# Designs tried in a protein design run: peptides against a protein of PDB entry 3B8E. Part 217

Target 1, 230 residues: chain A of PDB entry 3B8E
Amino acid sequence: PFLIFIIANIPLPLGTVTILCIDLGTDMVPAISLAYEQAESDIMKRQPRNPKTDKLVNEQLISMAYGQIGMIQALGGFFTYFVILAENGFLPIHLLGLRVNWDDRWINDVEDSYGQQWTYEQRKIVEFTCHTPFFVTIVVVQWADLVICKTRRNSVFQQGMKNKILIFGLFEETALAAFLSYCPGMGVALRMYPLKPTWWFCAFPYSLLIFVYDEVRKLIIRRRPGGWVE

## One batch from the design tools (peptide; made by RFdiffusion4, then SolubleMPNN)

Design b1_p28_7_s3 (from b1_p28_7, 24 letters changed)
Fold by OpenDDE base, seed 4:
Structure b1_p28_7_s3 (fold): chain B 230 residues (1-230), chain A 28 residues (1-28)
Amino acid sequence: as target 1 above (230 residues)
Amino acid sequence: KLKEELEKFKEELLKKFLDLLLKALLEA
């Protein structure tokens, strides 16, 4: 998020405190949950042809897959951000380069895509309205990510939801998202304004995309054992 | 019209996601 904020000079889509809540709150319990996940039986039973090279290749492929999932998560968050700003009169193309004027408290006549002037206070309300949906979008996309991380080759339907700690992690991150979204004072304390319930559903396309991506990946691995996709 | 189509699409995707989650939970 910060890299895109700097490169594109757009209004800040996700606050620093919200990022800390992701790193310390949302990601910790899932990471612990994955540490308790049982190793996939087919991976453990297959001896590598060359333990040194094949292990390194597999680790690189896994890291690449998780990196790709992380990019899909970020895209989901930015999609929600751009939709909210567009609904408030700021089209994506108009946001490019707008940061300098957006963050200047002395400029009270920043125009939207339709020529409406926005005061600094009004702009900051819209900005902080984007922080919560971005966070919630990441959480909803993480539901899919956590479920697919259970296996490398087997479908979610083949492995099942055996890890109760992982399920607990899903509820914990959802409860945290609800707390940050609806608890009074979060707008002042965390710059996260209350979220309309409809925005929880904005992330589901990306969750589905992650599921489809992973199932296709796993299908390719099953059809081509020892391929570069593994 | 585009907004309504997007909302319908979101609802359909939500239903598909929930169905997948439910199937995954039931097959556990």
Scores: peptide ipSAE 0.000, ipTM 0.209, DockQ to the pose 0.042
Fold by OpenDDE base, seed 1:
Structure b1_p28_7_s3 (fold): chain B 230 residues (1-230), chain A 28 residues (1-28)
Amino acid sequence: as target 1 above (230 residues)
Amino acid sequence: KLKEELEKFKEELLKKFLDLLLKALLEA
C-alpha cells in the first residue's frame, strides 16, 4: 500500500496509526492462530520424509502464499479507497500526482473531477474518511485469509471450521474494527471517522476472490504434485 | 536471496516508519 502511495503520489489512503492498528491488532491474532496450527501439525508426528527439503519447500510455499495474499489485500484496500474518493468527486485518474496540492494547507481551491473546489479541511476529512473503510476492508479480507490458511492442501470444505482459536481471532478482529469504526472520539484520536455499514460489504468480492484463488491453487497442486505452482 | 533482501527492505522500512512515528509522537 505504501509503495503505491509513493509511486502514484496519491492522497494518503491509510494513516500511520491505522497501519499500526492493522499490524499490531489484526495481524497478531492470525499469526498466533497459525503458529498454534503449525505446532499442532508438528505435534502430529508425521515423520517428514526429508526434514530439510520439506521444510524449505514449505517455507517457500508459505512465503509465496503470504505475498500473494498481501497483494490481494492491498488491492482490496485500494479499491475501497478509490471508490470512496470517486463518490466524493475524485476519480482515480485525477488523484494521480494530486498529493502535493492535497497536503498543502495553503491551497484551499483544489478541484475535484467535477470542478468542485475543496478546502484543506474538507480534503483532510475525506482523506480520513478513507482510513476506516480501508481498515475494515483489510479485516474482512483477513477473514478469508484465516479460513484459507487453515488448510494448506485440503479444501476449506474438507477440514471445516473446527479451530476455536481461528474463530476467536475472527471475532477479535471484527470487534476491533467495530470499536475503531464506531467508538466516539476515534475520528480525533486515530483519524478514523465512523463508517457507513454498507462499506463492510465492499471487501466481500475480494474475500471471495481470495477464496476462489486459493481453492484453485490447491486444486492445481492436488492435480499436479511437483508442478511449478508448488 | 531476493526474499532475504525483500525482508531486509521491509524491516528497514518498518524501522524508518517507527522512527517517523516516534518523531511525530515527540513533536505532537
Scores: peptide ipSAE 0.000, ipTM 0.244, DockQ to the pose 0.021
Fold by OpenDDE base, seed 5:
Structure b1_p28_7_s3 (fold): chain B 230 residues (1-230), chain A 28 residues (1-28)
Amino acid sequence: as target 1 above (230 residues)
Amino acid sequence: KLKEELEKFKEELLKKFLDLLLKALLEA
């Protein structure tokens, strides 16, 4: 997210507070849940092949998979960001290169895509309005990520939701997202303005995409053991 | 002032990170 903010010179889609909430609030319990997840039955039953080469390959595959999931998460967040800004009059094309003028306190006549002028304060309200739904989008996409990360090869449907810590993590993330989105004073304290309930559903297509992606990946691994996808 | 300095520091760190990523991508 922050890389795209610099490269595209768009208004900041995700604040530092939201990043901290993701790292400390949402990712910690899920990470612990994954550490305590029962080793996939297939991993335990496979006789250890050459332990040095197999560890390196497995670490690379895990890192690539998490990297790809992270890209889908970012895309979901940016989609929500662009939709909100478009609803407020700023089309995606107009946002490219707008950051310099957007962040300038002395410019109070930044035009939207429809010729409406926005004061600095109005622009910052819209920017901060994007922080909450971006965060919520990440949380909703993380639901899928947490569920798919439970298994490396087996379908989520085969292993089921057996890890109580994972379920607790999902609940904690959702509760935190609801608290940050709807608790009075969060707009002032954290610059996270209230979220319309409809925005919770904006991320669902991306969560579904992650599920489909992972199930397809796992299906390919099962059908072609030792292939390039493994 | 402290918030502005923190934002500038974050921007500099990110520029450095981007430069490193770009270098890694160009060397890959």
Scores: peptide ipSAE 0.000, ipTM 0.217, DockQ to the pose 0.036; fails the geometry check
Fold by OpenDDE base, seed 3:
Structure b1_p28_7_s3 (fold): chain B 230 residues (1-230), chain A 28 residues (1-28)
Amino acid sequence: as target 1 above (230 residues)
Amino acid sequence: KLKEELEKFKEELLKKFLDLLLKALLEA
């Protein structure tokens, strides 16, 4: 999300604090999962066949899987962002390069795609209105990741601990999303305005897309072990 | 090599994100 924001010079699609929470949460869960997997492997006294190559392959597979999922999450968030801005009169093409004028406090007559003038305050309200739905979209997409992880053929012990950690992580993210979306004062503190309940449902197609994508990937891996998809 | 490049890319993205966050917090 942030790369597209920098490259396209569009208005900020997601609050920086919120992005940090997502990045830290998304990176922490895999790191904890890997730490537990190491601890379990040490407890099981099974010598890894090749500790360097097997760890590297597993870390590569995990990193690629999370990288791909992260890109789909970002696309889902950006879709929600562009829909909200389009509903407020800013078409996606008009947003390209608009950041400089958008963030300028002295320009109070920024025109939308329909010639409507927007004050700085009005623009910031619309920007902050995008932050919460973008975050919620990512959280809802992460629910699909939980289902994906549950369907992985891991050892019963590894799957059990990873599942508990993932459930806890997703619960924390969902609780955080609810807190940021509905707690009074979050609009001022974190620049996140209250979310309309309808926006929770906008993320479901993307969650389904990720689920289908992962099932197709798993199917390909099962049919062609050692293929380019691994 | 691709992993190391991806991790470096993630770290660079995170640094840029933190910088933007700091700017956004300072402008708030």
Scores: peptide ipSAE 0.000, ipTM 0.261, DockQ to the pose 0.024; fails the geometry check

Design b1_p28_7_s4 (from b1_p28_7, 23 letters changed)
Fold by OpenDDE base, seed 4:
Structure b1_p28_7_s4 (fold): chain B 230 residues (1-230), chain A 28 residues (1-28)
Amino acid sequence: as target 1 above (230 residues)
Amino acid sequence: EKLELLEKFKKELLELFEKLLKLAELEA
């Protein structure tokens, strides 16, 4: 998310502290849970490393967690970000390069895509309104991604949901998301304004889409071993 | 053993959250 912020020079979709909360709070437990999953042989050809002597998660699992999960999270979050800003009059194309003027408190006439002028305070309100839904979207997308990361070739239905740690991680992420979204003071501390409950459901279709995509991918891999999709 | 690891991780996670909260307070 931060890289896209820099490259596209768009208003910040998610605060740095919030990103850290995601990385440390929501990603670690699920990532560790994958190390204890009855993983598919192509993911875990060797027995799990001893957590006391070795890294809890092998390099492959780490790369999947930080690479694949991070990418899906970013895509889902940015989608939500662009939707909210578009609903407030800022189309995605208009956001490109807007950051400099957006963050300048002395510019109170930043125009949206429809010519409406926005004060600094108004812009910051809409920006911070995006942070919470972005975060929640990431969490909801993570649900699907964590499940799909259990296997590369086998269907989730074949692998099952027997990892109690993973299940716990899903609940923990959800609880954390609820806490950060609705706890008083989070608007000030994390620049996360309260989230309408409806936005939780907005992310579900994306999680489902990712799940379906991955199942299709796995189906292709099973039918064509050694293909580029692997 | 898995439960012990989970409890240890929970503790570490809580400590990290406390640190993050302190950082958030500093940025406020």
Scores: peptide ipSAE 0.006, ipTM 0.281, DockQ to the pose 0.015
Fold by OpenDDE base, seed 3:
Parts: sequence; C-alpha cells; structure tokens
Structure b1_p28_7_s4 (fold): chain B 230 residues (1-230), chain A 28 residues (1-28)
Amino acid sequence: as target 1 above (230 residues)
Amino acid sequence: EKLELLEKFKKELLELFEKLLKLAELEA
C-alpha cells in the first residue's frame, strides 16, 4: 500500500500507524500460531527427509504464499479505497498525481472529478474515512489467510477449528478491528473514522476468493504431489 | 504449559497495542 502511495502519488490510503498495527498486531498471532503448529508437527516424530532442502523449500513456499496473500490483501484494500473515493467524487484516474495538492493546506479548492471544490479539511475527512475500511478489509482477508495457513495439505474441513491459538488470533484481530473502528477518539488518535457496518461486507468477496484459491491449490497439490504448484 | 505460553503472548500483545496507541496519540 505504501509503495503504491509513493509511486502513484495518490492520497494516503492507510496511515503509517495502522500499517504498523497490521504488521505487528495481525501478523504476529498467525506467525506464532504457525510456530506452535510446526512444533506440534515436529513432536509427531516425522523424520525430516532432508532438513536443509526441506526447510528451504518450506521457507520458499511459505514466503511465496505470504507474498501472494499479501498482494491479494493489498488489492482488496485498494479496491475499498477507490470505491470510497469514487463515491465522494474522486475517480481513480483523478487521484493519480493528486497527493501534492491533496496534502497542501493552502489549497482549499481542489476539484473532484465533477468539478466540486474540496477544502483541505474536507479532503482529510475523506482520506481518514478510507483508512478504517482499508484496515478492516485487510483484517477480514486475514481471517481467510489464518484459516488457510492452518491446513498445509489437508482441507480446513478435515482438521477443524481445534487450534485454540488460531481461534484466539481471529478473535484478537476482530476485536482490534472493532476497537479501532468504533472506539471514541480513534478518529483523532489513528485518523480512523467510524466504519459503516456495510463496509465489513465489502471484504467478504476477497476472503472467499482467497479461500477458494487456496482450496483449489491444495486440491491440485493433493492430486499431483510433486507438481510445479508445490 | 501451553496455557502459560498463551497468557504470556496475550500480555505481550496487549503491551504492543498500548505502545501503538501511544504512538498514534503522538502522531495525532
């Protein structure tokens, strides 16, 4: 998200603090849950075939999976961002290069795609209105990611939701998202204005897409062990 | 042992969130 902000010179889609909350808050619990699951799997006495090559392959597979999931998360967040700005009169094409004028406090007549003038304060309200749903979109997509990561080879339906750490992680992410979205003062502290409940549903298609994508990937791996998709 | 680790993690997470909230207040 931050790279696209710099490259495209668009208004900031997600605050730096919220990015840190995502990276530190939402990614740590999954990482720990995976570490515990690995520890439990290692206790199950499967002799590592080749610890050097299998670790490297696993690390590469994990890094690729996280990279792909992170990209889908970013796409979902940006989609939400562009929808909100479009609803407020700023079409995606008009946002390109707008950052300089957008962030200038002395320019109070920035025009939207329809010729309406926006003051600095009004622009910042719209910007901060985008932060919350962008964050929530990432959290909702992370639900799918956490569920997916729990099952490396087996379907989620086969292993069930028995991992208490995973359930705790999902709860903590959801509680954090709710807290940041609805707690009084978060608009001032985190520049996140309250989210309309309807925006929670905008992320569900992306979560479903990730879930379907991973189930298809796992199905391919199960049907063709040793294929290119491993 | 797993419960103790979970409680420790919960505590660390809460401390992290408190730090993030303080940072957010400084940026606001």
Scores: peptide ipSAE 0.006, ipTM 0.294, DockQ to the pose 0.015
Fold by OpenDDE base, seed 2:
Structure b1_p28_7_s4 (fold): chain B 230 residues (1-230), chain A 28 residues (1-28)
Amino acid sequence: as target 1 above (230 residues)
Amino acid sequence: EKLELLEKFKKELLELFEKLLKLAELEA
């Protein structure tokens, strides 16, 4: 997210503190829950035919999976960000290169895509309004990620939601998201303004996309064991 | 044992968040 912010010179979609909260907070409990579930997953049941190559392949596969998941999470967050800004009059194309003027406290007449002028304070309110939905979007997408990471080959429908730790992790992550989104003072402390309940649904298409993608991937792996998709 | 570890990590995570919040308040 921060790299895209720099490269595209768009208004900051997610605060640095919030990013740290995601990296250190929301990802940790799910990761722990998955670590405990690894013993039950088909991931661990495969005896490596060649311990050296299979271990390396597994590390690469894990790295690729986390990388892909992270990219989809970021895309979901940015989608939500662009939707909110578009609803407030800033189309995505107009945001490109706008950061310099956006962050300038002395410019109080930044025009949106429709010619409306925005004061610095108004712009910052909109920016901070984007932080919470971006964060929540990542959390909602992580729900799907946690569910799909439960197995490498088996469908979620085949294994079911048996891991109580995973379920607890989902609830904890959701509770944290709700706390950060609605707790008084978070707007000041974390620059996360309260989220309208409707914005929770902005992430659902991406969660569904991840779920469908992973199920299709798993289906392909089951049909073509040893393929490049594995 | 797993639940206890999870609770421990949860506690550590909450403490970390509290520290981050305090830092954020100082930087605000």
Scores: peptide ipSAE 0.006, ipTM 0.304, DockQ to the pose 0.015
Fold by OpenDDE base, seed 1:
Structure b1_p28_7_s4 (fold): chain B 230 residues (1-230), chain A 28 residues (1-28)
Amino acid sequence: as target 1 above (230 residues)
Amino acid sequence: EKLELLEKFKKELLELFEKLLKLAELEA
């Protein structure tokens, strides 16, 4: 997300505090919850042919998978960001290169895509209005991520939702997202203004995409054991 | 044991949240 911000020179989609909330509040606890999940029996019982080589290959494959999921998460966040800004009159193409003027407090007549002028304060409000939905989008996408991370090879439908700790993790991250989104004063304290409940649904297509992606991946692994997709 | 782990995680989450709030106050 931050790389796109720099490259595209768009208004900041995520504040530092929001990033910290993602890292500490939504990523760490679910990861810990997964550590207590029963390892896939097939993985743990499988003796590696070469412990060093097989471990390295597995780590690389895992890293690639997480990298891809992270990219989908970022895309989901940016989608939500662009939708919100578009609803406020800033089309995506208009946002390109706008950051310099956007962040200049002395410019109070920045025009949107429709010629409406925005004061600095108004721009900052809409910017901060994007922080919360972006965060929420990440959380919603992480639901799918957490669910799919239960097993490498088994479908979610086969494995089920038996891990109470994981369910708790999902609940906690969702509760945190709701708190940050709707608790009075969060706009001032965290620059996370309340969002419309409908914005929660902006992430659902991406959650579904991750889910489908992983199910397809797992299906390929099941049909072709030992393939590069594993 | 599972309940204890859940309570531990809850506590850790709350502590992290408090830290985040303090950081937010400093950044504001």
Scores: peptide ipSAE 0.005, ipTM 0.282, DockQ to the pose 0.015

Design b1_p28_8_s1 (from b1_p28_8, 26 letters changed)
Fold by OpenDDE base, seed 1:
Structure b1_p28_8_s1 (fold): chain B 230 residues (1-230), chain A 28 residues (1-28)
Amino acid sequence: as target 1 above (230 residues)
Amino acid sequence: SELEKLILEQLLKNLELARELLLKLLEE
């Protein structure tokens, strides 16, 4: 998210506090839970033929998998970010390069995609309005990501939800999201304004898409063992 | 396990980042 912010010069989708909440609040418990879960990995189950080379390959594959999860989460967050800003009159294409003017407190006539002028204060309210939904979106997407990460080959429905720590993590991150979204004073204290309940559902189609995609992928793997999709 | 090690290493990196961000917040 931060890299896209720098490259595209868009208004900041995540505040420092929001980033901290993601890093410490939502990722820690799920990550620990995954460490205790025996993920189905054919690669991990294979004895290393060459301990040095096979270890390196395995580490790279695992690192890539975690990297992909992070990218998927970021995409979900940005989806919500763009939806919110579009609803407020800022289309995605208009946001490109807008940061400089957006953050300038002396410019009080920044125009949206429809010619409406926005004061600095109004812009910051909209910006901060994106922080909480972005965070919540990450949580919602993370539900799917964590569930699909339980297995590499078998369907989630076949494997089931047996990891109690993972389930606890899902509840914990959801509770944190609810707290940050609805607790009075969070807008002032954490720059996370209250979230409309509707925004909880904004990421659901995306989360569902990820889930369906993963299930289809796994189905293909089961039908064609050793295929490139694995 | 190797998986646990990788996860822990990533967590450590996140904690370091969090520390840096907290320090920045204290300076604001």
Scores: peptide ipSAE 0.022, ipTM 0.474, DockQ to the pose 0.027
Fold by OpenDDE base, seed 2:
Structure b1_p28_8_s1 (fold): chain B 230 residues (1-230), chain A 28 residues (1-28)
Amino acid sequence: as target 1 above (230 residues)
Amino acid sequence: SELEKLILEQLLKNLELARELLLKLLEE
């Protein structure tokens, strides 16, 4: 998220404190749960490969677990960010390069995509309005991402939901999301304004898409071992 | 396992990053 913020020079979609909450509060338990996840039977049954190859496989698994999940989460968050800003008159293309003027408190006539002028205070309100939904979107996407990352090749339906730590992690992150979204004072303390219940559903289509995509991917891997999709 | 070790190392890295960010926030 921070890299995209710098590269695209867009208004900050997620505050630093919120990022920390994600890293410490949301990702930690799921990551631990993955460490305790039972190895997939097909991985364990593999004959010892060249140590170099095995190391590469492990690195790829870690990259998938952290890098790919993080990327999907970021995409989900940015999707919600762009939706909210678009609903407030700022189309994605208009946001490119807008940060400089956006963050300047002395500029009170920043125009949206429709020519509406926004004061600094108004801009900050809409920015902070994005923080909570961004966070919640990450949590909702994690519901799918964590489940699909349980196995490399097997379907979620085949592996089942036996990891109690993972289940606990899902509830914990959801509870945290609810707390940060609705607890009084979060708007002041964390610059996370209360979230309308409708925004919880904004990420659902995306989560479903990722879930379906991963299941299809796994199905292809099972049908065509050694393919480029693996 | 090597996988567990890698996961733990990544977790430690994330925690260190978080720590640094928190320290910066405290200095502001």
Scores: peptide ipSAE 0.018, ipTM 0.354, DockQ to the pose 0.026
Fold by OpenDDE base, seed 5:
Structure b1_p28_8_s1 (fold): chain B 230 residues (1-230), chain A 28 residues (1-28)
Amino acid sequence: as target 1 above (230 residues)
Amino acid sequence: SELEKLILEQLLKNLELARELLLKLLEE
């Protein structure tokens, strides 16, 4: 998100506080839960042919998969960001290069895509309105991410939801998201303005995309063991 | 396992990033 912010010079889609909430509040417990997930039966049965080489290859493949999932997650967040700004009169194309004027408190006549002028205060309200939905989008996409990361080769439907810590993590991050989104005073304290309940569903297409991606990947791995898609 | 190691490494990176961000917030 920060790289896109710099490259595209768009208004800040995700605040520092929101990032901290993701890193410490939502990701920590689920990540720990995944570390203690039961190994797939196939992983335990496979004796490495070459422990050194096979370990390195597996680490690279797993890292690549997580990177791809993270990219899809970020896309979901940005999708929500652009939808909210478009709903408020700022089309995506208009946001390119707008950051400099957007963040300047002395400019009170920034025009939206329809010629309406926005004061600094109004712009910041809209910006902060994006932070909470972006965060919620990340949480919703993480539901899928956490579920699919339980297994390397087997379908989620085959492995099932056996990790109680993972289930707790999903509940915890959702509860935190709800708290930050709807508790009075969060807009002032954390710059996270409340969102409409409908925004929780904005990320669902991307969550579905992650599921489809992972199932397809696992299907390919099962059909072609040792392939580059592992 | 390799998966556990990667998850823990990523967690460590996130904690380091969080620490840096908190320090920046304290300077504001």
Scores: peptide ipSAE 0.020, ipTM 0.453, DockQ to the pose 0.028
Fold by OpenDDE base, seed 4:
Structure b1_p28_8_s1 (fold): chain B 230 residues (1-230), chain A 28 residues (1-28)
Amino acid sequence: as target 1 above (230 residues)
Amino acid sequence: SELEKLILEQLLKNLELARELLLKLLEE
């Protein structure tokens, strides 16, 4: 998320505190659950031919997997971010390069995509309005990501939800998301304004899409072992 | 397992990063 923020020079979609909440609150338990996952992993089943080279390859593959998860989460969050800003008059194209003017407290006439002028205070309200749903979107996307990360080849329907820690993690992160979204004072303390209940569903189509895509990918892998989709 | 170890190592890295960020927040 931070890299996209720098590259695109868009208004900050997620604050530092919210990132910490993700790392400590939402990612920790799921990550622990994955560590104790008894799931069939294609990586774990491979007998190392060359312990040195294969170990490095496995480490790279695992690192890539974590990187992909983070990227998918970020994409989900950014999707929600762009939807909210678009609903407030800022189309994605207009956001590119807008950060400098957006963060300048002395500029009170920043125009949206429809020519409406926004004061600094109004802009910050919209920005902070994005933080909570961005966070919630990450949580919702994590539901799918955690499930799909169990195996590279096996369907969720084949392996099932046997990891109790994973299930607990899903509930915990959801509870945390609800707490941060609706607890009084979070707007001041964490710059996370209250979330409309409707925004919880904003990420669901995206999560479903990821889930379906992954299942299709796994199906292709099973039908064509050694393909490029692995 | 090696996978478990790698996951735990990544968790430790994340915790270290979180610690650093918290320290920065305390200094502000």
Scores: peptide ipSAE 0.020, ipTM 0.395, DockQ to the pose 0.025

